Peptides against a protein of PDB entry 4XPM. Designs and how they scored, part 8

Target 1, 160 residues: chain A of PDB entry 4XPM
Amino acid sequence: VMLHSKNVKGFLENTLKPYDLHSVDFKTSSLQSSMIITATNGGILSYATSNNDVPKNSINEINSVNNLKMMSLLIKDKWSEDENDTEEQHSNSCYPVEIDSFKTKIYTYEMEDLHTCVAQIPNSDLLLLFIAEGSFPYGLLVIKIERAMRELTDLFGYKL
Target 2, 67 residues: chain B of PDB entry 4XPM
Amino acid sequence: DIKGTIAFDTHGNVIESTGVGSQRIEDIGDLSKVTLDAEGFAQVQGDSLLVHLYKRNDITLAVYTSA

## One batch from the design tools (peptide; aimed at target 1 R147)

Design b1_p10_6_s2 (made by RFdiffusion4, then SolubleMPNN; from b1_p10_6, 5 letters changed)
Fold by OpenDDE base, seed 4:
Order: C-alpha cells, then structure tokens, then sequence
Structure b1_p10_6_s2 (fold): chain B 160 residues (1-160), chain C 67 residues (1-67), chain A 10 residues (1-10)
C-alpha cells in the first residue's frame, strides 16, 4: 500500500496530539511540528504544525515555513554527522531500535529551547522528525516517535 | 499517599514527572543503580520520603511516598 | 497497579 501525500499529511497531523497520562496525572503540550524529510539534503516532503494562527500565504506563514526548512536542514546535518561518529552513536542521545527486524536509530537534539528527535525510517532515504517544547520530556518523545515509525511500514526501504 | 513520580528510560531520560518527583530529577542517577528483585521492585529511603521503584520493559517508575 | 496503568498509556 502506497502512502499518498494526503495520507502522510494526515498521519503527521495526528502525531501532533499531546500525551495525557491519566495514571499519573501528567500531560504534555502538542508537538510544535512533525515532518518527513530527506536524509540526503534535509528537504521537507511533508509536515504538520500545531500553530494554526498564522494567516495563509502571509509573510508570517512564509517565515514559519522557512524556519522549518532551516531546522530540518540543521537537524539533518547533525544526524548525518552522528551517523558517521561512533562515539555519538554510543551516547545517551542515541537510541538503537528494531522494528519488524529492521534496525534504526532515534536521536534527540536540543535546538535552542526546543526538544527534538529524529529517526531514519528503516532502510530508507527518509527521516521522521518531531519538534516539541522544552517541557516535553525526551524519554517520552523517543517513545512517541518509535510508536509513530511503527505505523510507517509502507515507507520502509523507500529510496529517492 | 503519593507525593510524586518519576518515570525514566534506560538512558536516564525522563518519560514523565509529577509532584515532588519533578523537583528530584537528579535522583535518576542513583535510582538507576538500585538493585531490583526478581519482580523488578525495590524500595529506597530518600531523606523524608520513601521511593518505590518498579522496572519493566526498560522503563523505571519511581513513586515517592511519605516514609 | 499504577505502573501497569502507566505502561498501558505510553
């Protein structure tokens, strides 16, 4: 089954939803952004944002999109560097995971006051990227992105 | 009564924190070194609070209660 | 217990 652009957009929008842990009375904010980007150049293939208060086609919207493009590129570069750094792959910011016998890694990166995590969709040229507020715990963010990747099996092995 | 909680992963990163647990994130370092029993349980006395530790599926939960 | 409930939510 092929994930069409519309389906991917809807998927990413759904990932924006916050956690509400009733057992311990803990709630998170919504993710600021959720994106699928290329591992090769950090280009955004699809994205969703929680900030919908910006008028369409406004200068502010353009600036926000440009900011996402910049963050995407920066995170891609950092990810690429870490993928070529044995020491970074053994840090507490790197989570090796296995999904349906496919291996990948989840990296956490602090971007100014934001918490981010990124993971290569297994055996693909694509990265899944979450951007959250600094109040969003990294451990929970990692769990969130792992669960999300498990729903993207159609993209496993996707090559550009 | 529960005074707070901390849940954390094997990397020492927080999954959630509530109550007094939110002010005791630095406890994770020591809590991660505690030896658990066969059921993944331990109790640790910390200052005036008792910490109940549970670990399963690479997740540790610390529950803070009165001593 | 509390831990079981938490594990079900994450």
Amino acid sequence: as target 1 above (160 residues)
Amino acid sequence: as target 2 above (67 residues)
Amino acid sequence: DLFDKLLEEI
Scores: peptide ipSAE 0.770, ipTM 0.955, DockQ to the pose 0.883
OpenDDE base, seeds 1, 2, 3, 5: peptide ipSAE 0.740, 0.761, 0.762, 0.757; ipTM 0.951, 0.954, 0.954, 0.954

Design b1_p10_6_s3 (made by RFdiffusion4, then SolubleMPNN; from b1_p10_6, 6 letters changed)
Fold by OpenDDE base, seed 5:
Structure b1_p10_6_s3 (fold): chain B 160 residues (1-160), chain C 67 residues (1-67), chain A 10 residues (1-10)
Amino acid sequence: as target 1 above (160 residues)
Amino acid sequence: as target 2 above (67 residues)
Amino acid sequence: SLFDKLLEDI
């Protein structure tokens, strides 16, 4: 399946869905946001949000979009720093993973009261970013983003 | 009679927690040090609860019971 | 087992 730019939005929207672990009666909330951003400047190429009850073009919507922009920049900066820090890469907040023959890392970051995780799409200039409520456990968030990353093979090697 | 659960990964991060497990996240530190048998199982007596440990595929599940 | 079921759910 070819993933074109017009399909990215739908993909991100699908990642918003919660986990429901029936066996142990544990269910998460939906992700607050899911984004693909540039690793260079943290620019948002595409995003989805579960908070769609805000009227379009309202002040609240503008503020929320601006907040996403700021969060993306902050997370990109943290990611960039960590990519140049061997100590951070060996912390419990960094998960080296291999998808097919490609290697990448998943990082978890606390952003105020939110739980976030970010991963470079292998060999690309792009980052996949999940933002969840604080109740969303990091271990499960990591599993979620890893599996999502496996569906983005068309973006592997993407350069700006 | 399960009183709660905690599932966590090899980094010590929570995957899920329920019941009394939600109030015992701090147990992960000690639980992660427990040696499991060949089947990835161990049983550990806690303060007041028995903990059944299962590990497979980098995921550890702690099940808390009264006995 | 519960563990097997959990792994299936994840």
Scores: peptide ipSAE 0.761, ipTM 0.954, DockQ to the pose 0.879
OpenDDE base, seeds 1, 2, 3, 4: peptide ipSAE 0.761, 0.713, 0.755, 0.747; ipTM 0.954, 0.950, 0.954, 0.953

Design b1_p10_6_s4 (made by RFdiffusion4, then SolubleMPNN; from b1_p10_6, 6 letters changed)
Fold by OpenDDE base, seed 4:
Structure b1_p10_6_s4 (fold): chain B 160 residues (1-160), chain C 67 residues (1-67), chain A 10 residues (1-10)
Amino acid sequence: as target 1 above (160 residues)
Amino acid sequence: as target 2 above (67 residues)
Amino acid sequence: DLFDKLLEDI
C-alpha cells in the first residue's frame, strides 16, 4: 500500500497531539512540528505544525516554512554525522530499536530551546522528525516517535 | 500521600516528572543503580522522603512519599 | 497500582 500525500499529512498532523498521562497528572504540550524528510538532503516531503495562526502566503508563513527547512537540514546533517560516529551511536542520545525485524536508531537533539528527535524509517531514504518545546521530556518523545514509526510500515524500504 | 513522581527510561532520560520529582531529576543517576527485587521493586530512603522504585518494560518509576 | 496505570497511559 502506498501512502498518499494527503494521508501522510494527516498522519503527521495526528502526531502533533499531546500526551496526557492522567494517572500521574502529567500532560505535555503539542508538538511544534512533525516532518518526513529525506535522509540525503534534508528536504521536506511532508510536514505538520501546531502554529496555524499565520495567514497563508504571508511573509510570516514563508519565514516559518524557511525555518522548518533550516531545522530539517541541520538535523539531517547532525544525524548523518552521528551515523558515521561509533561513539555517538553509543551515547544516551541514541536509541537502537527494532520494528518488525527492521533495525533503526532514534536520536535526540537539542535545538536551541527545543527538544527534537529523529529516526530513519527502516531501510529507507526517509527520516521522521519531531520538534517539541523544551518542556517535552526526551524519554517520552522517544516513545512517541517509536510508536509513530510503527505505523509507517508502508514506507519501510522506500528509496528515492 | 504522593509528593511527586519521576519516570525515566534505560538511558536515564525523563519520561515524566511531577511534584517534588520535578525538582529531583538529578536523583535518576543514583536511582538507576539501585538493585531491584524479583518483582522489580525497591524502596530507598532519601533525605526526608521515601522513594518507591518500580521497573517494568524498560521503564522505571520513582514515587516520592513522606517518611 | 499507579505504575500499571502509568504504563497504560503511555
Scores: peptide ipSAE 0.749, ipTM 0.954, DockQ to the pose 0.890
OpenDDE base, seeds 1, 2, 3, 5: peptide ipSAE 0.748, 0.749, 0.749, 0.749; ipTM 0.954, 0.954, 0.954, 0.954

Design b1_p10_7 (made by RFdiffusion4)
Pose (drawn by RFdiffusion4):
Structure b1_p10_7 (pose): chain A 143 residues (1-50, 63-86, 92-160), chain B 67 residues (1-67), chain P 10 residues (1-10)
Amino acid sequence: VMLHSKNVKGFLENTLKPYDLHSVDFKTSSLQSSMIITATNGGILSYATSNSVNNLKMMSLLIKDKWSEDENDTNSCYPVEIDSFKTKIYTYEMEDLHTCVAQIPNSDLLLLFIAEGSFPYGLLVIKIERAMRELTDLFGYKL
Amino acid sequence: as target 2 above (67 residues)
Amino acid sequence: FIDDYFDELF
């Protein structure tokens, strides 16, 4: 099994869109970046930006390790269930940036959202949880 | 009139904020400790501003008005 | 207002 590069890229581009509420006068900026990376090496499989390529590689590996350390050390952590599949959503403050990371269930892949510091964490968590519901094709993807 | 809002989750993380809500994010620590009535409502205040609370689906909505 | 808020949110 392999990834359909163009469609995953398109998916990540779609996850970039901001929230724009009218019930209250509230709007976020769009995500700074959205990436799928390996849980193993932190290598980037696909990404979308709304800063630079060099900067994404560094952040990705950093969050991979932070996630790896938290995932087995016996911040916010949100246990989630999707169609009886379990994963966890972590938030990490990456300098002035807000980030969310979660393992795609039973897969060797992580989904990573990078937003500005003004993007509320609770909202970032909801965005990534719903986005993961669209990634059933990637559940169980093994390297 | 509504002076502001804050919505926050069970971890106390913000989902959105407007008006004086964005200036009072620190209120969440106290607000999250408020025990709501049987229907999910409460009213509390730190100062001249009245905070109306409603919680459903693990999301608390606080709206700020005058007392 | 509360209903409208939560409908838009969800």

Design b1_p10_7_s1 (made by RFdiffusion4, then SolubleMPNN; from b1_p10_7, 5 letters changed)
Fold by OpenDDE base, seed 4:
Structure b1_p10_7_s1 (fold): chain B 160 residues (1-160), chain C 67 residues (1-67), chain A 10 residues (1-10)
Amino acid sequence: as target 1 above (160 residues)
Amino acid sequence: as target 2 above (67 residues)
Amino acid sequence: LFDKIFEELF
């Protein structure tokens, strides 16, 4: 199935769903946001945001489009910097992964009270970005984004 | 009689935690240094709890029991 | 238990 813009939005919305393990009594919150952004400018091509009925008075609440744009740009800049830094690529915040013979890296970034992770869609000008609450463990966040990228093969090699 | 669990990756980042494990995240540092047997198993005793360690595919699971 | 958790994660 080929991914279209409509399909991408739905895909991102599905990634918002929490992990709910049955083997152990463990359940996460939903992701706050899931985005596909450009690696060049940090522009948002598609996004999904979790809508909570409970008002959150967080300084870092990313419910607004402007906040999402800011977060996207900041994370893109940090990612770009790390991609040009060999030392950062070997830090605990970087997970080299291989998906169907394509290599990429997953980075985890703490943005104030939020837990984020970002990864370049293999051989593309696009980044997949997850933003979660601080209660979402990084190890699981990495697993989540890796699995998500495996479903985005249609975007592999996408160039702007 | 499981009292809790911690699962973590090779970077020491938590994957999941339950029960007493949620209060023992700091144990990851020491648990990551434990030598496992050929089957990826180890057993460590500490703080009146027994820790059963399982490692596979770069994921370590620590199971805390009252033994 | 590990197998079950692993299967849920992957």
Scores: peptide ipSAE 0.558, ipTM 0.946, DockQ to the pose 0.870
OpenDDE base, seeds 1, 2, 3, 5: peptide ipSAE 0.497, 0.547, 0.546, 0.496; ipTM 0.940, 0.945, 0.944, 0.936; seeds 1, 2, 5 fail the geometry check

Design b1_p10_7_s2 (made by RFdiffusion4, then SolubleMPNN; from b1_p10_7, 4 letters changed)
Fold by OpenDDE base, seed 4:
Order: sequence, then C-alpha cells, then structure tokens
Structure b1_p10_7_s2 (fold): chain B 160 residues (1-160), chain C 67 residues (1-67), chain A 10 residues (1-10)
Amino acid sequence: as target 1 above (160 residues)
Amino acid sequence: as target 2 above (67 residues)
Amino acid sequence: LIDKIFEELF
C-alpha cells in the first residue's frame, strides 16, 4: 500500500490516540500533535493535532499552526545539533533503534512544559515528531514513536 | 495486594506508573542498580513497602506491595 | 498479571 498524502494524514491522526494499558490502570492523554517534517529545514509535510475545536481560518488556528511550525524548526535544529554531537548521542535522551535492518535514533526533548520525541525515518530526509503533554512518560513516548515508525516503511530511503 | 507499579526502560525513563509508584519515580535511580537473578527477578525492601522487580528485554517492572 | 503487563509493553 502506497502512502499518499491523504493516507499519511490519516496515519498521523491515528497516532494521536492515547496509550491505554489494560493490565494496569494506566492511560495517557492524547498526543497534542503528530507530524512529518523535513530533516533539512524543518518544514511540515503533514501533521495532525488533537486541538480541533478551533474554527478554520481563525486567528487561533493560524497561531496554532504557526506554533507548530516554530516547534518543528526548533526541534529540527536541536536534532541536527545532536546528530553532530557524539556525547549527545550517548545521553539518556537518545535511543538507537533498528527497524528491518535500518538504523535510526529516537531523541526526546523537553519543550517548555511539553514532552516531545523525534526520529529520522530510516535513510530518509524526513523526521517523525510527536508532541505530548508533560504527563506523557518519555519511555512510553519512545515506544509509541518506534512502533509508529515501523508502519512507515514506504518512506524509508525517501529523499527530497 | 499491589499498591502500585513503575515500568521503566534502560535509560531510566518512565514507561508507566500507577498507585504509589506514581509518587516514587525517584526510586528508579536505585532500582536500576539492583542486580537481578537469572530469571530477571529481585526483591527490594524499601520502607514499609516491598518492591518486586521484573526485567524482560529492555523493560523493568517494579511492583510495590505491602510488608 | 506480570506476564500480561509485559505483553502489553512488548
């Protein structure tokens, strides 16, 4: 199944769902945002947000989109710096992972009161980015993004 | 009777927490240093609670019980 | 219970 723009949007929307553990009484909030951005410039190619109660073309919507753009750029910059920093790659904020023989890294970043994680889609010019509330545990966020990335094999090796 | 749980990864980051475990996240530092047996199990007596540690793959689960 | 917890996490 080829991932079209519409399919990617739907995929990202699905990632917003809370993580519900039934074996224990634990359930997270929904992700605030989920997006695919360019590793080069931090440009947003596709995104989904749980804040859907804002009218279209409203000032509030524009501000929210602009905020996402800003966060994407900031996170991309931080990611780029860390990718060129051996010490940062060995910190507790970096998770080396392997998916179908492709290697990548998952980084966790605290952005104000939000918990974020970002990962380069293997061998691609794209990053997958999750933004969650501060109550969302980082360890679980990492698991979530890893599993999500496993569903994006069509984007592996994608070059701009 | 389980009073709470904490699950954490090899980086010491929380995966989940429930009950009293939610108030004892700081325990991860010490719990991560505990030597487990061949089955990935250990018990640690804290204060009034007993901690049962289970490790499978890269995830450690701490279960808090009384006694 | 322990097995169930790990099954959900893996």
Scores: peptide ipSAE 0.685, ipTM 0.949, DockQ to the pose 0.902
OpenDDE base, seeds 1, 2, 3, 5: peptide ipSAE 0.683, 0.681, 0.683, 0.681; ipTM 0.949, 0.949, 0.949, 0.949

Design b1_p10_7_s3 (made by RFdiffusion4, then SolubleMPNN; from b1_p10_7, 6 letters changed)
Fold by OpenDDE base, seed 3:
Structure b1_p10_7_s3 (fold): chain B 160 residues (1-160), chain C 67 residues (1-67), chain A 10 residues (1-10)
Amino acid sequence: as target 1 above (160 residues)
Amino acid sequence: as target 2 above (67 residues)
Amino acid sequence: LFDKIFEELL
């Protein structure tokens, strides 16, 4: 699937869907959130959430967005630390991947009771971030974000 | 997307294999050394294939997919 | 959970 810059939000919304295995009899839960954030300061450039029952511009929605901002910043900080730590890059929570000769890493982080994973879009100042319930296996989460990353080639090399 | 599989036990004995996995039994030696995450998962890039490892109790399942 | 994964992948 070819990514268009005008439909990044729609792309992220699509990533919220449950991960479907070989049979329709087994699916994960939906992601709670999917985001593209800056690697520099953790700012959210685009996001999607599965909780769409909250009225727009309500206090509850604002609080939810603020929570995402906090999560984004915390994960960005942890990611930055790990990128400068050889030991963390060789831990069981770091998954090196290569997409069209571009190398990147997928990191998994436990955040409260949530399962998260983050990866730098190759050669860019951007990170892709998935947030899921604890019932979402890290293995499938990693596969999901890797496959999603392969669809973001238009963002490869993006600099702020 | 799946090109093949290998299932093996803690001693490296083949339980079953399919597809390209049947031709890559020798990979078990290297796959058994891979550090798994807390849930028993890992990914390993090898040649032109990506290997997904799933560990459950005494059985490891290696799934070969395109890189 | 992995049991189900194995069943679907094999």
Scores: peptide ipSAE 0.316, ipTM 0.784, DockQ to the pose 0.068
OpenDDE base, seeds 1, 2, 4, 5: peptide ipSAE 0.024, 0.302, 0.287, 0.024; ipTM 0.667, 0.754, 0.722, 0.675

Design b1_p10_7_s4 (made by RFdiffusion4, then SolubleMPNN; from b1_p10_7, 6 letters changed)
Fold by OpenDDE base, seed 2:
Formats: C-alpha cells, sequence, structure tokens
Structure b1_p10_7_s4 (fold): chain B 160 residues (1-160), chain C 67 residues (1-67), chain A 10 residues (1-10)
C-alpha cells in the first residue's frame, strides 16, 4: 500500500503504542511523540502525540506544537553534526543498521529527561523521530524505531 | 524461581528489566564481559543470586534466580 | 528455555 499523508499520520499514531512483552512482566509507556521531519531543516512533515488532553486551538496546544518544533530542530542539528563526526558514529549512541540492503543509522539522544531516537529513512531527506519518557529503555527504543522504519519502504529514497 | 530479568543490547543499553533486574542495571557492565559457550549460555554466581545469561542475535538476556 | 522472550525481541 502506498503511503500518503493520511497513511503516514495513522502510521505514526500506531507507533505511539506501548511495547508490551507477554513473556515477562514488562510494559512501557506510550511514546510521547512520533514524527517525520526533514533532514535539511528539521521541519515537521507529520507527527503524532500521546498527549491528546489539550484542547484544540488552545494556547497549550500551540505551546506543545512549538515545543515539538523546537525539539525536532535540536535533534536534527545534533544528527547533522553526528553524521559529520566519525567519533560520534562509533559511540554507544549510534546504531548502524541495514534494511533491505539500505544502510542507515539510528541515534539515541537524551533531551532533558526524555529519551529520543532518530534515524534517517534510507537514502531520503527524511528523519523518523521517537520521543519517549525517561523510563523507556534506549535499547528497546532502538528496536522499536528500526521495526517501524521497515514499514516505511515507500519513503526510501524520498527527496525533497 | 526467577527473581528478575535484564535484557540488553551490544551497546550495553537496556531493552527490558523486571524484578530484581530493574535494581541491578549496573550489572550490565560486568555481564557484558562474560564469555559465553557455543550455545550462547553462561552462569555467573553473584552474591545470593545466580545469573543465567543467554545471548542470541546481539541481545543478551540475564535471568536472576536464587542459588 | 526462554525462547519466548527472544521471539518477542527478535
Amino acid sequence: as target 1 above (160 residues)
Amino acid sequence: as target 2 above (67 residues)
Amino acid sequence: MFDEIFEELL
């Protein structure tokens, strides 16, 4: 199925769901946010958030969106720097992965008390970004974003 | 009797933790250095708990039991 | 013994 804007939004919303292991007594919180942003400017193309308790068109909603914009920009900038830094690419915060013969990297970043994870959609100008609470383990966050990216093959090679 | 678990990746980052494992995240440093057998298994005695280590496809699982 | 855990994670 081809990914259109509506499909992408629904996809991101689905990624918000907590990771629930049934073999052991372990369940995460929902992701705080899930976004697709541009690698060039950090602009948000699509996003989903678990904080739906904010009234629409309220000052609080605007502030929350602005916060996401700020975070996306900061993470994009950090990502851009790391993509040009060999040492950072070999740190524990960088996971080289291969999906369907396409290579990309997953980065984990601590943002205040939040755990974030970002990855370039292979050969594209797009980044997939997860924002979670600090209780969400980084190792699991990496697994989650890798699995999610495997479902975004239609965006592989996407150029702005 | 399982007292807890820790799963972690090759970067030493936690994947999951339960029970006493949640209180022993610092063990990952030492556990990551343990040599596993051909089947990806090892046992490590620590204080009052026995740690059973399993590794498969870059994921290490530590299971804490009494012994 | 704990294949179920790995099945969920792999």
Scores: peptide ipSAE 0.546, ipTM 0.945, DockQ to the pose 0.866
OpenDDE base, seeds 1, 3, 4, 5: peptide ipSAE 0.543, 0.544, 0.545, 0.541; ipTM 0.945, 0.945, 0.945, 0.945

Design b1_p10_8 (made by RFdiffusion4)
Pose (drawn by RFdiffusion4):
Structure b1_p10_8 (pose): chain A 143 residues (1-50, 63-86, 92-160), chain B 67 residues (1-67), chain P 10 residues (1-10)
Amino acid sequence: VMLHSKNVKGFLENTLKPYDLHSVDFKTSSLQSSMIITATNGGILSYATSNSVNNLKMMSLLIKDKWSEDENDTNSCYPVEIDSFKTKIYTYEMEDLHTCVAQIPNSDLLLLFIAEGSFPYGLLVIKIERAMRELTDLFGYKL
Amino acid sequence: as target 2 above (67 residues)
Amino acid sequence: FDEILNEFTN
């Protein structure tokens, strides 16, 4: 199996949208970036930006390793279940940026959100958990 | 009137904040320790501002008004 | 309250 590059790219572009609430006077900025990367090498398979390409490669590998270290060392961590599939959502403070990362269930891929420091973590976690519910096509994707 | 709001999750992370809520994010540590009534309500205050708490679906809403 | 919380729980 292989990734449909254009559709995954379009998916990530859609995950960039900000929240804009009217019940309370609250709005976020859009995500700085949204990426799917390999859990193995931290290599980027696809990305979307609302900073530079060089900067994303560095951050991606860094979060891959931080996630890798946490995933087997016997911050916030949110156990999640999607259609009986399990994954974990991690938050990482990357300098002044807020990030969330999660392994796409049973896959060799990670979904990574990068937002400004003003984007609330709890909201970033909800955004990534719901976004993962749209990625059932990628569950079990093995390299 | 409503002077501000904070919504936060079970890990104590913020989902949203407005008004004085954004200036009082540090309140979450105390607010998250409040034990709610059987219906999920509570009222507490640190100062002249009254905090109304309601929790459902692992999300706590705090709204700030005067006492 | 329900109006605020439904933004995040629905």

Design b1_p10_8_s1 (made by RFdiffusion4, then SolubleMPNN; from b1_p10_8, 3 letters changed)
Fold by OpenDDE base, seed 3:
Structure b1_p10_8_s1 (fold): chain B 160 residues (1-160), chain C 67 residues (1-67), chain A 10 residues (1-10)
Amino acid sequence: as target 1 above (160 residues)
Amino acid sequence: as target 2 above (67 residues)
Amino acid sequence: FDEILSDFTD
């Protein structure tokens, strides 16, 4: 199966949706952003954001994209460091997971007042990155990204 | 009779919280150390509330009720 | 409890 740019964008947009736990009358906020970035340089290949009230091609939109670029680079750097640090891999901020016999790790990072979660798409040069408000519980964020990654099997093993 | 809930994972991270549970996130540290029975259940008496613990699939749910 | 946990568990 081939993933086209529009399909990836649509997928990321769907990940923005909040969890609505009716049984306990609990609902999260929407994700602020959802991105696929390169593990090598932190470059953004695709992204979605909940902030749709910014005029297209405006200065504010450009600044918003620049912020995403900055965050993606910082998270990529931190992720790279952690992947080479055994202590960080055993911290409470690292979740080893296995999807269809492929192993990967989910990391949670606090970026200012935001909650972020990143995971390497198995055997690939790509990272899936979620950015949420501080009110979004990390535990639920981890579950969300794990489930999302299960839908990206076409990207498993993707090399740049 | 439920006053609130907290759900947390094996890392102690919050998954969800409701009611009084939202104000008692600090309880996770102690609740995570409670020994559960073979069915994954336990009850812990608090200062004014009874906490019902249930763990399934590495997620623990704490339900706060009146004692 | 099972119903509640099922909302966010696999």
Scores: peptide ipSAE 0.103, ipTM 0.780, DockQ to the pose 0.827
OpenDDE base, seeds 1, 2, 4, 5: peptide ipSAE 0.088, 0.032, 0.098, 0.066; ipTM 0.754, 0.524, 0.773, 0.753; seed 1 fails the geometry check

Design b1_p10_8_s2 (made by RFdiffusion4, then SolubleMPNN; from b1_p10_8, 5 letters changed)
Fold by OpenDDE base, seed 1:
Structure b1_p10_8_s2 (fold): chain B 160 residues (1-160), chain C 67 residues (1-67), chain A 10 residues (1-10)
Amino acid sequence: as target 1 above (160 residues)
Amino acid sequence: as target 2 above (67 residues)
Amino acid sequence: FQSILDDFTK
């Protein structure tokens, strides 16, 4: 099964939804951004943002996209460094996970006042990246991205 | 009776927090060291609050109550 | 309270 760009975009848009734990009266904010980027260059293949109030093709939209490009590149660089650093892989900012016998790692990164997490889609050249406000707990962010990756099995092993 | 909650993972990272728990994230360090029973439960007296600990599937929930 | 923990793993 092949994932078309529209399907991927729709999936990412769905991941923006907040976690709502009714039993303890706790609800997160929506994710600011959800992206699939290349592990090689940090290029954005698909993205979704919760701030849709910006007019299309406006200067503000261009600036926001440029910010996403910059963040994706920075996170890719950090991820690349950590993947080559055994010590960083054993820190509390790294979560080894296994999905259907495929192993990957989830990393959390503080980007200014934002909470981010990134994970390589198993055996692929792709990274899934979530960007949230600082009020979004890291532990819950990790759970969110793990569950999201379980829905991207069609991208497992994808090579550029 | 519930004054707040903290949920945290095995890394000590917060999953959720409510009420007074939101202001007591630093308690995770101590709470993570508490020995739980076979069912994953414990109670710890701290300050003026009683902390009820519940752990399942590597997630620990701390519930702060008056008694 | 156990049901609360279950919500995290659903």
Scores: peptide ipSAE 0.051, ipTM 0.745, DockQ to the pose 0.780
OpenDDE base, seeds 2, 3, 4, 5: peptide ipSAE 0.050, 0.050, 0.041, 0.046; ipTM 0.817, 0.821, 0.814, 0.763

Design b1_p10_8_s3 (made by RFdiffusion4, then SolubleMPNN; from b1_p10_8, 4 letters changed)
Fold by OpenDDE base, seed 1:
Parts: C-alpha cells; structure tokens; sequence
Structure b1_p10_8_s3 (fold): chain B 160 residues (1-160), chain C 67 residues (1-67), chain A 10 residues (1-10)
C-alpha cells in the first residue's frame, strides 16, 4: 500500500494536535510543525504547520517555508552526525525504540528556543520531524513521535 | 490529597510536573533508584510528603500526597 | 492514581 501525498499531509496535520493529559491539569501547545524529510539531503517531502495566519503565496509564507527548509537541513545534519557517533547514540537525547520488530532511534534537539525531535522511519530514507515550542516537554515529544511512527508502517523500508 | 506529580522517563527526563512536584524535580535521581514491586508500585516517605510511585511502559509517575 | 498513569501510557 502506498500513501498518497494528500494522505501524508493529512496525517501530519493531525500530529499537530496537543498532547492532552485528561487526568491532570496539563496540556501541551500544538506542534509548530510536522515534517517528513529525506535522511539523505534533508529535503522536505511533506509538512504541516499550525501557523495558518499567513496569506497564501505571501512573502511571509515563503519565508516561513524557507525557515522550515533550513531547520530540516540543520536537523538532518545533526542526525547524520549522531548516527555515526556511538557515544551520541547512548546519550540522554537518544531513545532507541522498536516498532513491529523494526528498530529505530528518536533524537531530541534544542533549536534556539524550540524543542524538536526526529526519528528515522524504520529501514527507510525518511525522517519524521516534530518542531514544538519550548514549553513542550521532550519526554512527551518522544512519546508522541513514537506513536505517530506506528501509524506510518506503509513507509517502512521506503527508499529514495 | 494529591499535592503534586512528576512524570519522568528512563533517561530521567521530566515528562510533566504539577503542584509541589514542579519544585521537586531533583527527587528524580533518588526516585529512579527505588525498588518497585512486580506491579511497578512503591511508596516512599519523604520529608513531609508520601510519594506514590507507579511505573509502566518506561514511564514513572510520582504522586505526592500528604499521607 | 492508575487513571493518571493511563493518560501517559495508553
């Protein structure tokens, strides 16, 4: 089964939703952005953003997209370096996980005042990337992205 | 009555905190070393609060109560 | 208390 672009876009839009803890007085903000990027070059294949107040095709929108492109590239570079560094893979910013017998790792990165997390979709050339405000706890980002990846089994093993 | 909570992962990273738990993040180091029973439960007496520990799926929840 | 934990682990 192959995911069409609109299906992926819709999926990413749904990931923007806050993490809501019903039993306690705690609810996160929405994610700023959610993206699927290439592990090779950091190119954005699909993205969603919660800031929809910018007019379409405006200069501000273009700048926002360019910002996402820059962030995705930077995070891809950091991820690539960490994937080649055993020590970084054992740091407290790396979470090994297993989904349906497939192993991957979730990394958390602080980007200026933002909280980000990224994970390779198992056995694929793709990365899932979440960008949130600094108020979004890293621990919850990790849980969120792990659960999201479990819904992307169709992309497991995807090669460019 | 619940006075606060701390939730943390296996790395010791805070997932969330509420109430007095927000001021007791430093407790995570000690709480992570507490031996839990087969159900992932333990109780630890603190300074003036009782801590109820619950662990499941690599997440530990500490609930602070007065008794 | 279990209900609170379930919010995190469900």
Amino acid sequence: as target 1 above (160 residues)
Amino acid sequence: as target 2 above (67 residues)
Amino acid sequence: FQEILDDFTK
Scores: peptide ipSAE 0.021, ipTM 0.699, DockQ to the pose 0.771
OpenDDE base, seeds 2, 3, 4, 5: peptide ipSAE 0.017, 0.020, 0.019, 0.020; ipTM 0.502, 0.690, 0.703, 0.695; seed 5 fails the geometry check

Design b1_p10_8_s4 (made by RFdiffusion4, then SolubleMPNN; from b1_p10_8, 4 letters changed)
Fold by OpenDDE base, seed 1:
Structure b1_p10_8_s4 (fold): chain B 160 residues (1-160), chain C 67 residues (1-67), chain A 10 residues (1-10)
Amino acid sequence: as target 1 above (160 residues)
Amino acid sequence: as target 2 above (67 residues)
Amino acid sequence: FDEILSNYTD
């Protein structure tokens, strides 16, 4: 099954949903943003945001998209640096994971007051990026993005 | 009897916290050093609270109780 | 409590 742009957009929108651990009365906020970006340039291929109250084609929407572009570029740059730094790959902000025998790494980054995590879709030129509020625990973000990547097997090995 | 909880991963990062656990995140450093039994369980007395530790699949849950 | 932990794993 091939993932079309609409399917990817819908998938990203679903990842925005809060993580609800009802057994201990714990629920996170929704993700602010969920994106698939290029590992090469940090360009956004698809994205979803929880704040949909901004009118379409408004100046505020343009500014919000520009902010996403800036954040994606910054995170891509940090990711690129860390991928070329063995020491950073062994820090507490790096989580090596294996999905269906494909290896990748999840990185967590503090962006001002936001909690972010990013991971290369295995063997691809793509990164999956989650942006959440500071109240969203990093440990839970890591679990969330790992589970999300397991649903993106169609993008494994995708090259630009 | 449960006063709060902390769940954390092998990196020491918080997964979730409730009750008094949300105010005792610094306990993770000590809790991570506790030797668990073969089933991944332990109990640790701390301050006025008893901490019940449960670990499974590299995730540790600390439950704070009065006794 | 095992049920609680299972919520974090597959």
Scores: peptide ipSAE 0.027, ipTM 0.750, DockQ to the pose 0.832
OpenDDE base, seeds 2, 3, 4, 5: peptide ipSAE 0.018, 0.023, 0.017, 0.025; ipTM 0.507, 0.746, 0.500, 0.753; seed 4 fails the geometry check

